# Ledger of designs, part 54: peptides against a protein of PDB entry 4LZF

Target 1, 155 residues: chain A of PDB entry 4LZF
Amino acid sequence: GGRLVVFPNGTRKELSADGQTVKVMFFNGDVKHTMPDQRVIYYYAEAQTTHITYPDGMEVLQFPNNQTEKHFPDGRKEITFPDQTVKTLHPDGREESVLTDGTIIQLNPDGSKVIQFNTGQREIHTADFKRREYPDGTVKTVYSDGRQETQYPTG

## One batch from the design tools (peptide; aimed at target 1 D30 Y42 Y44 H51)

Design b2_p30_7_s4 (made by RFdiffusion4, then SolubleMPNN; from b2_p30_7, 19 letters changed)
Fold by OpenDDE base, seed 1:
Structure b2_p30_7_s4 (fold): chain B 155 residues (1-155), chain A 30 residues (1-30)
Amino acid sequence: as target 1 above (155 residues)
Amino acid sequence: SAAAAAALAAEQAELEKELKELKEKHKKLL
């Protein structure tokens, strides 16, 4: 059968019958739960935050405001905000945000920005211009010097 | 037994150390 140990300081340790699940309930309310798949689930009682660690180095943070952060072994970070916007921070410095309306915002390491609107329009921001691409193939560019150019679709 | 009591005390101390480490990790991560 399972085993429960209650320590004099109030910490409790529960072992499953097979020993594959270990739950430590610390006297301060924090919990460490080791699972058979070697995931470790930490619960920080004061912050009401759950922190899951995986054997491959993946980490997942779950905050009380419904924000979730995934820290991938490759250094990528994925943040799901309470509003369900998903922001991905890539190791190369690229950032991508996917809004709930389907709009995608990309921030590139060179400082350029690309917005893919849910309407199918795309906007490209660089140091030299702002360019709007339309679904019909029309492209409008506003250069930093104030010049404007329109390219019309050819077929 | 005295041996059992000593083992219990040692495990408790280790868990207290782990809790301290977890608190420090929390402070840095959250």
Scores: peptide ipSAE 0.244, ipTM 0.819, DockQ to the pose 0.884
OpenDDE base, seeds 2, 3, 4, 5: peptide ipSAE 0.244, 0.232, 0.237, 0.236; ipTM 0.818, 0.814, 0.814, 0.814

Design b2_p30_8 (made by RFdiffusion4)
Pose (drawn by RFdiffusion4):
Structure b2_p30_8 (pose): chain A 155 residues (1-155), chain P 30 residues (1-30)
Amino acid sequence: as target 1 above (155 residues)
Amino acid sequence: ELEERHEEIAELVEEAEEALAEHEEELAEL
């Protein structure tokens, strides 16, 4: 029916009957679970933070302010802030934010960006210009040289 | 090993706080 082992330093270990699951309760209050599928779940008592390592290389952190950070094996990092904005950082430097109101912000490493507003408007920023596209088909552009352009809808 | 792990998590907590503060600033600009 399993075993409990208590070490002189106060650390406790609990093994399942099949030995597949191991739970370690450290003297400092940290808790580690090793699962049969080799997932490792670590709880930091003082920091109140959970770190989960998956066999496929994925790591997940849960912070006490309810912020979650996911690290994918390829280097991608995905953050869920408490407000539930999801921000994805790519190793090449691109950033994408999907906010809960529906706004999407795409940031390129060269500094250019595309913003998709929940209102249906779209904004493009490049080295040459800032452009706003409207649902009615109107396009407004401000160029680096200071000129401003309005492209009216066909209708 | 436990000490090293706790130092690493302390750095990650600081980084998470800084990322949250930057996020709040970005939202204020919208």

Design b2_p30_8_s1 (made by RFdiffusion4, then SolubleMPNN; from b2_p30_8, 14 letters changed)
Fold by OpenDDE base, seed 1:
Structure b2_p30_8_s1 (fold): chain B 155 residues (1-155), chain A 30 residues (1-30)
Amino acid sequence: as target 1 above (155 residues)
Amino acid sequence: SLEEEKEKIKKLKEEQEKLLKEHKEFLASL
């Protein structure tokens, strides 16, 4: 059978029969589960937030507003916002947002921006130009000097 | 310790709120 330890402060510790699962119920309402796979599930009662830590360094956060965050061991973060947009923060400073309509927006460390629209159009923003690529192969570029160029698909 | 966990959740919430704010601002810029 398992073991229950009750501390004078009201904290309770439950041990599985094998001792591999540990549940600590803190007096403040927080709950800590240590699992056989060495993941730790911490529930913050006041914040209503679940924090899962994995032995490889992965962390998963679940917030009461339905935001979910994954913190990868390599420093990458994946955030699912309440609106269901998924944003990835890369260690190199690149950011990618995937909107619910299928639009993908990339922000690059050099300040350039790439938008892949759900229509198949692509827009590239740099310091030197704004370029729109159309599904038919037409490319329109507006340069920072005001020059405009249209490239037509080669038939 | 429980005090360490209080500090952790505080930082995690601050970061979460920052990310959410930045996301809302990002969407408004689109």
Scores: peptide ipSAE 0.557, ipTM 0.918, DockQ to the pose 0.889
OpenDDE base, seeds 2, 3, 4, 5: peptide ipSAE 0.556, 0.550, 0.554, 0.552; ipTM 0.917, 0.916, 0.917, 0.917

Design b2_p30_8_s2 (made by RFdiffusion4, then SolubleMPNN; from b2_p30_8, 17 letters changed)
Fold by OpenDDE base, seed 4:
Structure b2_p30_8_s2 (fold): chain B 155 residues (1-155), chain A 30 residues (1-30)
Amino acid sequence: as target 1 above (155 residues)
Amino acid sequence: MEEELKKKIAEKKAEMEKLLKEHQEFLKQL
């Protein structure tokens, strides 16, 4: 059967019958769960933060403001902000943000920026220009020298 | 829990706050 050990300081340790699940409830309210799949779940009572570590090196953090961070073994990070925007940081330096309205923003390592609006419009920012592409095929470009160009769809 | 773990969480919380601030600034520019 399972075992419950109560320590003099108030810490409690619960062991499953097979010993594969261990729950330590510390006297300060912190909790550590060791699971059969070797993931470790930490709850920090003072910070109200949950931290999950996986045997492959993945980490998940859940903060009291509803921000969640996933740290992947390949170096990728995925942040879900309180506003439910999901930001992905890629190991190559690329960043992608997906807003709740469906807008996608990409920041490239070369400093260029691409915005895919939920309206189907696309905006491209480079060192040389800012370009807006419209669903009808119209393209408006503002160059760094101040020139403006509009390309109309060939219809 | 070990003090080192608490320190690590404090560092991660500070990083989280930085990321949140940067995100809020990012949204203002859209």
Scores: peptide ipSAE 0.223, ipTM 0.811, DockQ to the pose 0.860
OpenDDE base, seeds 1, 2, 3, 5: peptide ipSAE 0.222, 0.219, 0.204, 0.223; ipTM 0.813, 0.805, 0.796, 0.814

Design b2_p30_8_s3 (made by RFdiffusion4, then SolubleMPNN; from b2_p30_8, 13 letters changed)
Fold by OpenDDE base, seed 1:
Structure b2_p30_8_s3 (fold): chain B 155 residues (1-155), chain A 30 residues (1-30)
Amino acid sequence: as target 1 above (155 residues)
Amino acid sequence: SLEEEKKKIKELEKEAEEELKEHEEFLKSL
């Protein structure tokens, strides 16, 4: 059978018969499970938050509002918001948001912004210009100096 | 011995308290 240890402070530690699963029930209501695959599942009782750590260094946070955060070993973070928008933060400072309508918003480390609309239009924002690319190949640019340029598709 | 068992339990209890504190600190950092 498994082994149960009850500490004077009320914390309980349960070992499986094979010793591969460990369950700690802390006196504050938090619960820690160490699994045979070496993942650790920690549940914060008050915050109703689950924190999973994997042997490869991956971490997953699950919040009570259905927000999920994945922390990758390479430093990348992926946030799934309650509205199902997915935001990826890259170690180089690039941020990408994928909206539920399929729109992709990219923030680049240089401060430029790229919006790929679900309509196939693309908008590029830089310090020097705002550019709109249309599916027909038309490109409209508004420069910071107020100049406007329209490039038509070469027929 | 009973004394060794008590010592071991106390050490494990302290370890669990320290671990809980680390988790609490982590949660506060989020």
Scores: peptide ipSAE 0.169, ipTM 0.752, DockQ to the pose 0.033
OpenDDE base, seeds 2, 3, 4, 5: peptide ipSAE 0.167, 0.154, 0.156, 0.162; ipTM 0.750, 0.739, 0.740, 0.743

Design b2_p30_8_s4 (made by RFdiffusion4, then SolubleMPNN; from b2_p30_8, 16 letters changed)
Fold by OpenDDE base, seed 1:
Structure b2_p30_8_s4 (fold): chain B 155 residues (1-155), chain A 30 residues (1-30)
Amino acid sequence: as target 1 above (155 residues)
Amino acid sequence: SQEELKKKIQQLKKEAEQLLAEHKKFLASL
């Protein structure tokens, strides 16, 4: 059978019969679960936050406002905001946001911006121009010097 | 230590709040 250890400070430690699951209930309301897959689940009572750590260095955070974060061992972060937008922060400085309507916004380390609209239109922002690409193959470019160019699809 | 973990989670929460604030500003700019 499982074992329950009660410490003088009120902390309780529950061990499964197989010894593979350990639950520590701290006197302050915090809870720590060690799972058979070696992940550790921390619940911080004051912060109302769940923090999962994996043996490979992955961390998962669940905040009380429904924001969730995955912190990858390579330094990448994936954030799901309360509005369900998913933002990825890459170690190279690239950022990607996927909106609930399917719009994808990319911020590149060079300062360029790419928007893939849910309509199939694409907008590219650079230091030199703004460009709009349409599903029919039309491309409109506004250059920083004020010049405008439209390229029509070849028939 | 448990105290170190509490400090870590408070820092992570602060960083998460910053990310949310930045995201709201980002959405307002679209």
Scores: peptide ipSAE 0.500, ipTM 0.907, DockQ to the pose 0.910
OpenDDE base, seeds 2, 3, 4, 5: peptide ipSAE 0.500, 0.496, 0.497, 0.498; ipTM 0.907, 0.907, 0.906, 0.907

